# Peptides against a protein of PDB entry 6J54, part 48

Target 1, 223 residues: chain A of PDB entry 6J54
Amino acid sequence: NENLFASFIAPTMMGLPIVTLIIMFPSLLFPTPKRLINNRTISIQQWLIQLTSKQMMAIHNQKGQTWSLMLMSLIMFIGSTNILGLLPHSFTPTTQLSMNLGMAIPLWSATVFTGFRYKTKTSLAHFLPQGTPALLIPMLVIIETISLFIQPVALAVRLTANITAGHLLIHLIGGATLALLNINTMTAFITFTILILLTILEFAVALIQAYVFTLLVSLYLHD
Target 2, 42 residues: chain B of PDB entry 6J54
Amino acid sequence: QFQFTGIKKYFNSYTLTGRMNCVLATYGGIALLVLYFKLRSK

## One batch from the design tools (peptide)

Design b1_p22_2 (made by RFdiffusion4)
Fold by OpenDDE base, seed 2:
Structure b1_p22_2 (fold): chain B 223 residues (1-223), chain C 42 residues (1-42), chain A 22 residues (1-22)
Amino acid sequence: as target 1 above (223 residues)
Amino acid sequence: as target 2 above (42 residues)
Amino acid sequence: SFVFFVFILLLFETFFFVYFLF
């Protein structure tokens, strides 16, 4: 079992954490534009950022649009780290629950505080759904408050669980294929096909989880 | 829009103000209950 | 890139803080 979880251990070299360098590596993939007409790669990246920014910030007012830079940087960071994590023998920082909680809790708290600061009445009213029977009001308010505090945990756990589970499956099936290569070629081929399909799925999951994470933060800001 | 009179005007689940007041009343009630039990234990 | 880098640094600081707590 130790071999299965070896890929999730934070790498260190000579007692120094290499995790810092791994986390900083995606920043090198997104350079700042210096020309009016940039390279094709940079132009595509900027186009994607603008497209996603327009989609995500469409629900926000002018004050909410000030968060565009933060949310776009967040989605780019999570998305890039998740995709890079699918490389062989790579470490994904987003598989660490501490990393995801470190992102989820501050962002969630910031959105909640912003909501209470600018929309106090609406934010307080959200603890009670509209049209609730009078007898259920106290209980439902309590449930809604509990639900609010579960939000950052659910946000972090969702990302961690999805990425971690995907990595585990890839490693398990990959190991099984290698083991079956010398035992039965036919079964190894089937398992290898499943591995390929799973890896393709995990690429999609990596991007979707990044999007969902940022989207939920954005929705919490709106509400 | 429902026209509520009396206490229902301020404590309802349909209007924004009414919902806010209900939430505040619930939190206030819980706080008072907690305070009561703390004072009772002393 | 600079803003992104600063954001990553801030996230790393929060990560370290959470890692220390848990």
Scores: peptide ipSAE 0.107, ipTM 0.768, DockQ to the pose 0.049
Fold by OpenDDE base, seed 3:
Structure b1_p22_2 (fold): chain B 223 residues (1-223), chain C 42 residues (1-42), chain A 22 residues (1-22)
Amino acid sequence: as target 1 above (223 residues)
Amino acid sequence: as target 2 above (42 residues)
Amino acid sequence: SFVFFVFILLLFETFFFVYFLF
């Protein structure tokens, strides 16, 4: 039905892209600290950033830790946009494949090129796993090469599919709940309970997908 | 450490340099095949 | 993070317009 996908249409006002403002809105939620002891909200945000930064950058050397700002900004952006997207009548930019490809392809290419720049031997050797039988070497190198080029696509599609599927599921279950209100109150109650549980799950999925996206980008970095 | 001699020293799936050389050899072989078919068409 | 937001915004707009043209 046309109503199912209405929430995924990119909003425009008189041809002007309101999407630009929507994408920039999460930046207002994370102000820069100005005091030694900040507000509770800022303190929690900084604590989360520090915690995730320590966790994600622990696997990287000094050169890889230079990407900390980019990766933390990435997870904050995707996480915030995904969470805000769960608000009623909200548009989530991360449901657009173009948006996620726009993030995935440049970041992936940057990580791959940095790997080839600083660890050329290791990056080239990555196309052949250690201990591969000699007969399988040519085929496996081809497969690994294809796998490399699928990475940005998989990264973008994973995020898009998970967020979009969640929104569709909430819409469908919500619509079913409303339809059953006048038919059977008991079944409507059950459906409503499922909707509540699903919405809680989608909050978790929103954060998990942000983390997974950022983590995979981090793992693609060859320090 | 693995002790390889001869061609196995340069082309093996265990050492880093050997793996790199195998990858380069594979790409080179593919490039040569593509070049061969391209030149054959002419 | 603001600079990164702007960067992502520009990327989104470029891809969005490409898809919109077709």
Scores: peptide ipSAE 0.112, ipTM 0.771, DockQ to the pose 0.049
Fold by OpenDDE base, seed 1:
Parts: C-alpha cells; sequence; structure tokens
Structure b1_p22_2 (fold): chain B 223 residues (1-223), chain C 42 residues (1-42), chain A 22 residues (1-22)
C-alpha cells in the first residue's frame, strides 16, 4: 500500500530536505505584535496563548514558570503543525516518530535533570510511592525507574500514533467513499458522513495531542 | 507526623528522607550485585 | 517569534540526531 503511505514520506527536492521549510512554516503564522491594538487575528492568538499559559503554568512555581516560554512555543508548534497537516496533500512532520522522539527525549531529559538539580530529594523519593510495604520496595523502585524511562517513548508514540492513525483513517475512508460511489450511493453517503465526522475529530485530536504533549512535559518538570 | 525509631527512621516509605534512602539503598544493592557478578566472571 | 525560531532549530537538530540514531 505505497499509495497509502505516500503522504508520510519526507519530501525532498534535489536531495535537499524540504522538511526543514515545512517545520519552519508555522512560525510565519504567529507574528509578533507590533501595535498597541493589533488586528483581530493576532489579538485572538495572543489571548489564546495567554489563556493556555495561565492554565499550564498555574501548577508551577516561579522556577517552573521559566519554562513557560518554551512550553508555549512547543504547544503552538505541535498544534500548528498538526492542523496544517490536515490540509490536502500536506506533510505532517509530527507523523514521523523521529520528529516526536526528537522533541520528547530532550524535553524529558531536561525536565528530569532539572528536577534532580533543584529537587534532588523529592526526585529520588519519587521512585518510591509513599506508603509502600517494605517487601515491595525493591521491586517497586525498579518498576518506577523503568516507568521513568518509558515516559519519553510513550510521549512520542502517543503523538505519532494519534496523528498517523487519524491521517490513515481519513485516507482509508476517503478511498472507500470514492470506491462506493460507483457501487452504492447510499453507502457512499454514509461513509462520506463518517469522513466528515472523522475530519472534525482529527481537528480536535490535533489540538488535544499538542496540549497533552506539552502538559505531560510540564508535569514531568516536577517544579 | 510519623515517628520512627531504629532503622525505620532512615529507611521508611513515608518520609521524604526515608524514601530517598530506600531508593539509594536499592540502587546501591543492584550496583553491588552487578559488580559482584562482573568480578566473579573475571 | 525569535524564541519559536530557536525552538524550531533545536527541534530540527534533535530530529536529525534521532534520525541518525535509527
Amino acid sequence: as target 1 above (223 residues)
Amino acid sequence: as target 2 above (42 residues)
Amino acid sequence: SFVFFVFILLLFETFFFVYFLF
């Protein structure tokens, strides 16, 4: 099914990776405000950023609020790339596991290292849940250690799987609707309705996955 | 809140310091086991 | 926008690094 996965191939031109330009494109959609009263679009964007920032940073102290800029840029990047990926014949970088691992591993590592640096006692104590029976301490510490290392993988795979599965479903249902147009128009209409509902769902998933990704990174910060 | 005596004062699953010590003890034990088997193989 | 650009650069570098690892 090469035609099905053709949309997930990283585009190149003359051997040069166009992926770089695709990744940089969302930055053009979020210009810096220049006026006291900007246009309505920029004002709405700034309002959304402020609202999301207040929501995410409410759980952090002043040291954790230093990460606000990076986390907001992360959510804007993932959200914008996911939404742009729903455009016809567009490439979504977040469908690539390498891209998501490239985001997840460094951010996870930074949060873990920051936690160990400023809250060493709490971070070490986090490997053992409170109230654990004495006999289960060694086993549970090992499991919690393994769980820590699974976090970046789970973070990347969650984003990749959700976005990729959504795109695959849209292509499959879309192809099915086209095939059913010549067979049964009623079934084609039903599948088309499912396609529309699925597309709406994918818009929501695109934003939710961006939020979940950044939220989990924020939660792993421990401060 | 919790008053522990003896070894439980330093190794408990309720206090922050106790939990930390338990984690360090487990890692230390694993490291010693790995080191023992590595030296035994030589 | 500048911070976003720096973030994109960091993501690209990490993406390339991860791609090289696999």
Scores: peptide ipSAE 0.127, ipTM 0.770, DockQ to the pose 0.076
Fold by OpenDDE base, seed 5:
Structure b1_p22_2 (fold): chain B 223 residues (1-223), chain C 42 residues (1-42), chain A 22 residues (1-22)
Amino acid sequence: as target 1 above (223 residues)
Amino acid sequence: as target 2 above (42 residues)
Amino acid sequence: SFVFFVFILLLFETFFFVYFLF
């Protein structure tokens, strides 16, 4: 029904897109440090960014480490928007497939073109796994080529589907709890417990999806 | 490390150059097939 | 923060472009 998808409509005020302000809002939560010793909040943020950066960029050489700023900003953006989307009456931009395609396609194309530019032979050879039987070579090359073009779609759809499904499920279970309050209080309490567990799960999913999206982009860059 | 002679030197699934040539040969074959069907349609 | 801001702007532009395409 209309009530299920009402939360996914892009908000506008007097015809002006508020979406721009919503997308930019997470940047205010991560101010740049200006002191040698910062407060606790900024120190924790910088510590998390450094740990994540060291973990993700360990597989890259010096040329690949140039992408660290882009990848860290990406994970911070997706993670912060996903977490803020769990707030009541909030709009999550990452529930829009167009938003996620807008991130996935350029980043994927940049990694692919970078690979072809600096590692042309290795990138072309990647379409054929090592040790493939001679009879399967043409078919496997075709399959691997198709697999390459599915990558940006898989990135966008994975993020969109996971976040959207989480929001829909919270809405449905929440509505069910309210409907059962006057019918059976015991079953309503059970559904409410499920809702609490689901919200905890969605919080974890929000962070995991941000990490997986950025990690996969990083892996595509490594190849 | 790998000792290949003849056509296997250029087309193999073990060496980097061999794998690259196999990929290029596959794309070339597909391109020729597409051209054949386009010429047939005309 | 400024680089992040620029990145967000670029993402918004790509979002608008993709939204126009679909």
Scores: peptide ipSAE 0.127, ipTM 0.762, DockQ to the pose 0.049

Design b1_p22_2_s1 (made by RFdiffusion4, then SolubleMPNN; from b1_p22_2, 19 letters changed)
Fold by OpenDDE base, seed 1:
Structure b1_p22_2_s1 (fold): chain B 223 residues (1-223), chain C 42 residues (1-42), chain A 22 residues (1-22)
Amino acid sequence: as target 1 above (223 residues)
Amino acid sequence: as target 2 above (42 residues)
Amino acid sequence: DELLKLALQQLAAQQLLVELLL
């Protein structure tokens, strides 16, 4: 059982944690453009960033679009780390709940505080949905308050659970395929096919979870 | 669009101000209850 | 086997969450 979770242990080198280096590594993959006409790879990257930026910021006002840099950096970071985490024998920092909480709580707090600062009336009104019967108002306000505090937890757990579950499943199915190679080649082939399909799915999930995480932060900001 | 009179003008679930006041009233009520029980225990 | 079941359940929950969020 420990072998299954060995890939989730924080890697160290010479007794020093290299997790910090791993977290910073994705930033090296996104250099700033220096030319009017950049290389093809950089151009595609910038194009993708612009598309995602336009899509995400379409729902926000000009004041909300101030968060575009933060949100884009967040999605690029989470997305890149998730994709890199699918490499064989790689460590994915986003599988660590502590890391995701470290991102979710400050961002959530920032969105909540900005809401109370600039839109106090609207933010307070969000604790009570429109059209609520009078008798249900106190209970519903309490529920909405609890829901608000669950948001950062749900945000972190969602990302962590999705990525972790995918990695575990790939590992388990991969181990099963290797074990079945010497037992039944036909069954091993089937299992291998499932592994391939699952891997493709996890690539999609990696990107989707990055997007969802960022989108939810954006949604909380927009209220 | 909505014309409310009396207490409903300040406490309603339709207007923005009304919803805000309802939320504040709810929190105030909870705070008073907590205070009551805290003082009662002494 | 139990770990596999748990992983599958988590995957299913993941898919449901994605469907709910999209």
Scores: peptide ipSAE 0.078, ipTM 0.739, DockQ to the pose 0.027
Fold by OpenDDE base, seed 2:
Structure b1_p22_2_s1 (fold): chain B 223 residues (1-223), chain C 42 residues (1-42), chain A 22 residues (1-22)
Amino acid sequence: as target 1 above (223 residues)
Amino acid sequence: as target 2 above (42 residues)
Amino acid sequence: DELLKLALQQLAAQQLLVELLL
């Protein structure tokens, strides 16, 4: 078990945590455009950002679109960190629940408070679904209130669990593959194939989780 | 649009205002219950 | 609402995949 979770230990150098540097590293991969026509890499990045921005903000009104910069920075941050985390022997900050809660709680709070500020009546009405039988109204309001408070936790845990589970599975299957190399080469080859397929899946999961995290934050903002 | 009369006009699960009032009434009721038990425990 | 449903469906699919793989 110690070997299994060793990759999730926060890296330190000379007793000093270097997690901050790891968290900031993805920002270096996205330089700011300085030319009318940039190189291919930056152009593709900007195109993807614009495409995703248009998709994410299509649901929001003009006031909601003010959050575009925040949401796009969020998806780029989570996506890049998740993808970089799949590199061999790489530390993934998003596997840390503390980090994800640190992102989820403020963003959720901001969206909820923004909703109450600008759409107080509608936001309060959301605690009671339309058409609820009269006898169920008090209980359902309580349930919806609890559901609201579970949202940031669910948001953080979803991201953490998906990324962490993926990493654990890759390590387990990878370890099994190495162990089987000396026992049965054919079985090791099968396990290795599964590992490759799983790794590809985890790349997709990494991007989807970043997208879903941002989308849910955006949805809470839309109310 | 549903037309309600009496108390149902203000407390219903179909209109936006009615839903809001139901939510506020529920929270008010819970707050009163908590206050009652708190005062009773003293 | 439709986008939310799609997002939830995607999440459910991913969770199912994770559960199947674990």
Scores: peptide ipSAE 0.055, ipTM 0.745, DockQ to the pose 0.020
Fold by OpenDDE base, seed 3:
Structure b1_p22_2_s1 (fold): chain B 223 residues (1-223), chain C 42 residues (1-42), chain A 22 residues (1-22)
Amino acid sequence: as target 1 above (223 residues)
Amino acid sequence: as target 2 above (42 residues)
Amino acid sequence: DELLKLALQQLAAQQLLVELLL
């Protein structure tokens, strides 16, 4: 069991945590463009950013689009960290629930307070769905209030659980494959095939979770 | 558009103002209950 | 609301894929 969770231990060098450096590393992969026509890598990056930006901000008005920079930076950060975390023996910061809560709670709070600040009437009305029977109003308001406070927790746990589960699954299937190599090579080959497919899936999951996390934050902003 | 009269004009689940007032009334009721029990324990 | 549904659908698709692989 200790070996199973070894990949999730925060790395340290000379007693100092290097998590900060790991978190900052993805920023180095996205340099700012300096030319009208950049190289292939930067062009693809800018293209992806433009596509995702247009898609996510399409639901927002001009005031909501002010959050575009923050939301795009968030998706790029989470996406890049998740992808880099799939490298062999890499540490993925997003597997730490504390980190994800540290991102989710402030962003959720900011969106909620922004809603109350600029759309007070609509935000308060959101606690009661339209057309509810009069007898159910008090109970439903309470439930909706609880639902609101669960949002940041759900946002953080979702990201943490998906990434962590993926890493654990890759580790377990990989370990099983190695064990089966000495027992039955045919079954080991099947398990290895599953491992490859799972790895491909985890790459997709890494990107999807980044997108979903940012999308939900954007959705909370839109209310 | 819904036409409400009396107290239903201010407390309804259809209009934006009515929904807001219902929410505020619910929170106010809970706050009063909490205050009541707190003062009773004193 | 539709975007939330899409997000949930993506999550469901992920879970389904995991179940198919295992």
Scores: peptide ipSAE 0.036, ipTM 0.734, DockQ to the pose 0.019
Fold by OpenDDE base, seed 4:
Structure b1_p22_2_s1 (fold): chain B 223 residues (1-223), chain C 42 residues (1-42), chain A 22 residues (1-22)
Amino acid sequence: as target 1 above (223 residues)
Amino acid sequence: as target 2 above (42 residues)
Amino acid sequence: DELLKLALQQLAAQQLLVELLL
């Protein structure tokens, strides 16, 4: 059991945490364009950023579109860290709930405060859904208030749980495959095939979770 | 689409202003209750 | 509201995929 979760322990080197270096590493994969026509890799990256930016910011007004840079950096960071985390013997920082809370709470707070600052009436009205019976209004307002404060936790837990669950499943099936190599090679090939299919799925999940996290932050901003 | 008269004009669950007022009234009521119990416990 | 629905649908799809793989 301890061996199963050992991959999620924050790595240290000579007693010093190297998590900071791991978190900063994805930034090296996205160099700034220096030419009008860059190489194919940078061009594809910029194209993806542009498409994602257009898609997510289409729902926002001019003031909301100011958040485009932050949201794009967020999705690129989470997406890249999630993908890199699927490499063998790699540590995924987004599996740590503390990190995801560290991202979710400030972003959620910023969106909520922005909403109250510029759209006070709409923001306050969201605590009461339309068509609520009069007798249920006080209770529902309280529930919606609690729901608001649960949002940052939900964002962090959702990302952490999905990525962690995927990693655990890969480790379990991978471990089973290795164990079966010395017992039954035919069964080991079957489990290995499942492992390959699972890893493909986890690549998709890694990108989707990055997108969902950013999308929900964007949605809270829109209110 | 909705025509409200009297108190329902200001406190309703259908209009934006009505919903806002209901929320503010609820928070105000809770705040007053909490204040009352805190002052009473002293 | 539509975006919320889309987000929820995506989350539901992911959860369903995870459950199917378990």
Scores: peptide ipSAE 0.055, ipTM 0.748, DockQ to the pose 0.020

Design b1_p22_2_s2 (made by RFdiffusion4, then SolubleMPNN; from b1_p22_2, 18 letters changed)
Fold by OpenDDE base, seed 3:
Structure b1_p22_2_s2 (fold): chain B 223 residues (1-223), chain C 42 residues (1-42), chain A 22 residues (1-22)
Amino acid sequence: as target 1 above (223 residues)
Amino acid sequence: as target 2 above (42 residues)
Amino acid sequence: SELLELARQQLDLQNFVIDLLL
């Protein structure tokens, strides 16, 4: 029903989209540190950023580490938006496929072109795995080429699908819980428990999807 | 490390250069096919 | 192959989260 998807409608004010403001809001939650010893929240944020940065850049050389700022900003953006989107009756921009495609396609193209620019031979050779029989080379190259072009789509769809599905499930189970409150309180309590567990799961999924999105972009860069 | 002779030296699935050449050859073949059909339509 | 490994890692992480919650 339309009511189930009402939370996914882009909010507007006087015909003007306020989605841009919503997208920019997470940036306010991450202030730049000014002191050697910062607040606990800032310290935790920096610690998390450092951990993720070390993990992400461990597989990259010095040239690949140049992308650290971009990748870390990406993961912070997606993660923060996903988490904030789990608030009740909140709109998550990452549920919009257009937004995710807008992020995925440029990043993917940048990684691919960077690979071709600096590692042309290796990048071209990547279209053909080692040890393939000679007869299968043409078909395999075609398949690998198609696979390459599917990467940005898969990247965007994965993020969109996971977040959207999570929100949808929360709304459905929540609605069922409310409906059952007037019918059977005991069953409603069980459903409510499931809802709580599901919400916790979605919080984890939100972070995981942010990480996976960034990781895959980084992996495409590494090739 | 493999030692290939003749055409296998340039077109193989084991060496980096060989794989690259195979990929380029396949793309070239496809391009030629597309060109052929395009010219045939005229 | 690396992409497949990452996909597998993602699935493992999801399963881990599910196991942690249930």
Scores: peptide ipSAE 0.111, ipTM 0.742, DockQ to the pose 0.020
Fold by OpenDDE base, seed 5:
Structure b1_p22_2_s2 (fold): chain B 223 residues (1-223), chain C 42 residues (1-42), chain A 22 residues (1-22)
Amino acid sequence: as target 1 above (223 residues)
Amino acid sequence: as target 2 above (42 residues)
Amino acid sequence: SELLELARQQLDLQNFVIDLLL
């Protein structure tokens, strides 16, 4: 079990944290276009960013659309790091709860404070659902307040748990395939097929989790 | 549209203003309760 | 009401992912 969890240990080189370099590496894969007509890869990237931006910001008004740059940068960062984490024996920063909390808490705080700053009446009214019986109002307000504080925790844990579980499962199945190569070739082939299907699934999960994380942040901003 | 009279005009669960006032009243009540226990303990 | 509908859509998406994983 310890050898499996070794992939989740923060990598260090002679006492220097390599984690910072790993976090910054995905940013190099998305260069800023300088030409009027860019390469196909850059054009596809910009096209995808524009499509996702249109879909996510359709819910927000002009004031909410100011957050478009931050939300798009967030989804690209999380998505790229999650995809790179699917490489064998690779370290994914998003598997660390500390990193996800470092992203979730400031973003959640920004959305909550923005709501109280510009939409004070609406934000306060959200602690009480419409049509609640008068007797249940005090208890329900307390529950909604607790729910608000659980939001950043749920956001961070969801991302961490999904990516970590997928990465762990790939390692387990991969280790099983290697162990079965010398025992039964046919069984090893079946297990390898499952591994391929699992990796395809994890690619989809990586993109979906990045989208869900950004979407929830956007939803909290919308109030 | 709902028509409210008296105290229901300011404290209701159907209007935006009414919901806001209910939330503020709840927080105020909790704050007073906490203050009461702190003063009683001293 | 629109936010509640969006939240429900997110829950449906999450449940779909869970069902796909299980």
Scores: peptide ipSAE 0.187, ipTM 0.748, DockQ to the pose 0.020; fails the geometry check
Fold by OpenDDE base, seed 4:
Structure b1_p22_2_s2 (fold): chain B 223 residues (1-223), chain C 42 residues (1-42), chain A 22 residues (1-22)
Amino acid sequence: as target 1 above (223 residues)
Amino acid sequence: as target 2 above (42 residues)
Amino acid sequence: SELLELARQQLDLQNFVIDLLL
């Protein structure tokens, strides 16, 4: 079991945490444009950012659109780290719950405080759904308050669990494939095929989870 | 759309103001209860 | 009307996210 989770241990060298460098590495993959007509790679990146920005900010007003830079940077960070984590023998920082909590809690807090600052009446009203019977009002308000505080935890755990589960499956099937190479070549080929299909799925999951994480943060801001 | 009279005008689950007042009343009640038990334990 | 549309969009997005997670 320790071998299964060995890939999730934070890498260190001589006691120094290399995880900081790994977290900063995706930033190098997205250089700032220097020319009016950029390279194809940069142009595609900017196009994707613009596309996702338009989709996510469509639900926000002008004040909400101020968060566009933050949300786009967030999705690019999470997406890039998730994809890089699928490389062989790589470490994915987003598999660490501490990382995701570190992102979720401040962003959630910022959205909640922003809501209370500019939309105080609406934000307070969200603790009580419309049409609630009078006798259930106190209990429902308490439940909704608890639900609010669970949001950052659920956001972090969702991302962590989905990425971690995918990585575990890849490692398990990959390990099984290697073990079966000397036992049954035909079975090893089948497991290898499954591994390839699973890897393709995990690439999609990596992007989807990055999008969902950012989308939920955006939704909390709008609410 | 909705016509409320009396206490229901200020405390209802349909209007925005009514919902806000209900939430504030609930929090106020909880705060008072906590304060009561805190003072009682002394 | 815009508030209702925004609320509807939020509900649709929430349902979409739930469907993606399930």
Scores: peptide ipSAE 0.073, ipTM 0.741, DockQ to the pose 0.019; fails the geometry check
Fold by OpenDDE base, seed 2:
Structure b1_p22_2_s2 (fold): chain B 223 residues (1-223), chain C 42 residues (1-42), chain A 22 residues (1-22)
Amino acid sequence: as target 1 above (223 residues)
Amino acid sequence: as target 2 above (42 residues)
Amino acid sequence: SELLELARQQLDLQNFVIDLLL
């Protein structure tokens, strides 16, 4: 059991945390373009960023589009860290609940406060769904208020749990594959095939979770 | 859609203003209850 | 309403992925 969670321990070098370097590493993969016509890799990256930005901000109003830079930077950060974390023996900072809470809570609070500032009436009315029977109004308002405070926790836990669960499965199946190599090569080959399929799935999960996290933050902004 | 008169005009679950007033009334009621128990304990 | 539908679609995708992983 201790060996299973060894990959989730915060990496340190000579007693100094190197987590900051790991977190900043994905930024090196996205250099700022300085030319009108960039190389192929940078052009593709910019094209993808423009597409995702256009898709996410299509629902937002002019005031919501002010958050475009922050939301796009968030999705790029989470997505890149999640994808890089799927490399063998790599540490994903997004598997740490503390990091995800550190991102979710400020963004959630910013969206909620922005909603109350610019759409006070709509934000207050959001605590009561339309068509609620009069007798259930007080109870439902309380439930909706509790639901609001669970939102940042749900954002962080969803991302953390999905990425962590994927990593655990990869390590478990990978470890089983290595153990079975000396016992039965045929069963090890089957397990290895499952591992490959799982890794492909985890790549998709990593991108989806990054997108969902950013989209939900954006969705709370419209309240 | 609905024509409300009297108290239902200001406290309803169908209009935006009515929903807002219901929420404010609920929070006000909870605050008063908390104040009541706080003053009672002293 | 449209935002809720998009949220539901994303949640369904997440649940599908989770069900596939588990």
Scores: peptide ipSAE 0.163, ipTM 0.757, DockQ to the pose 0.021; fails the geometry check

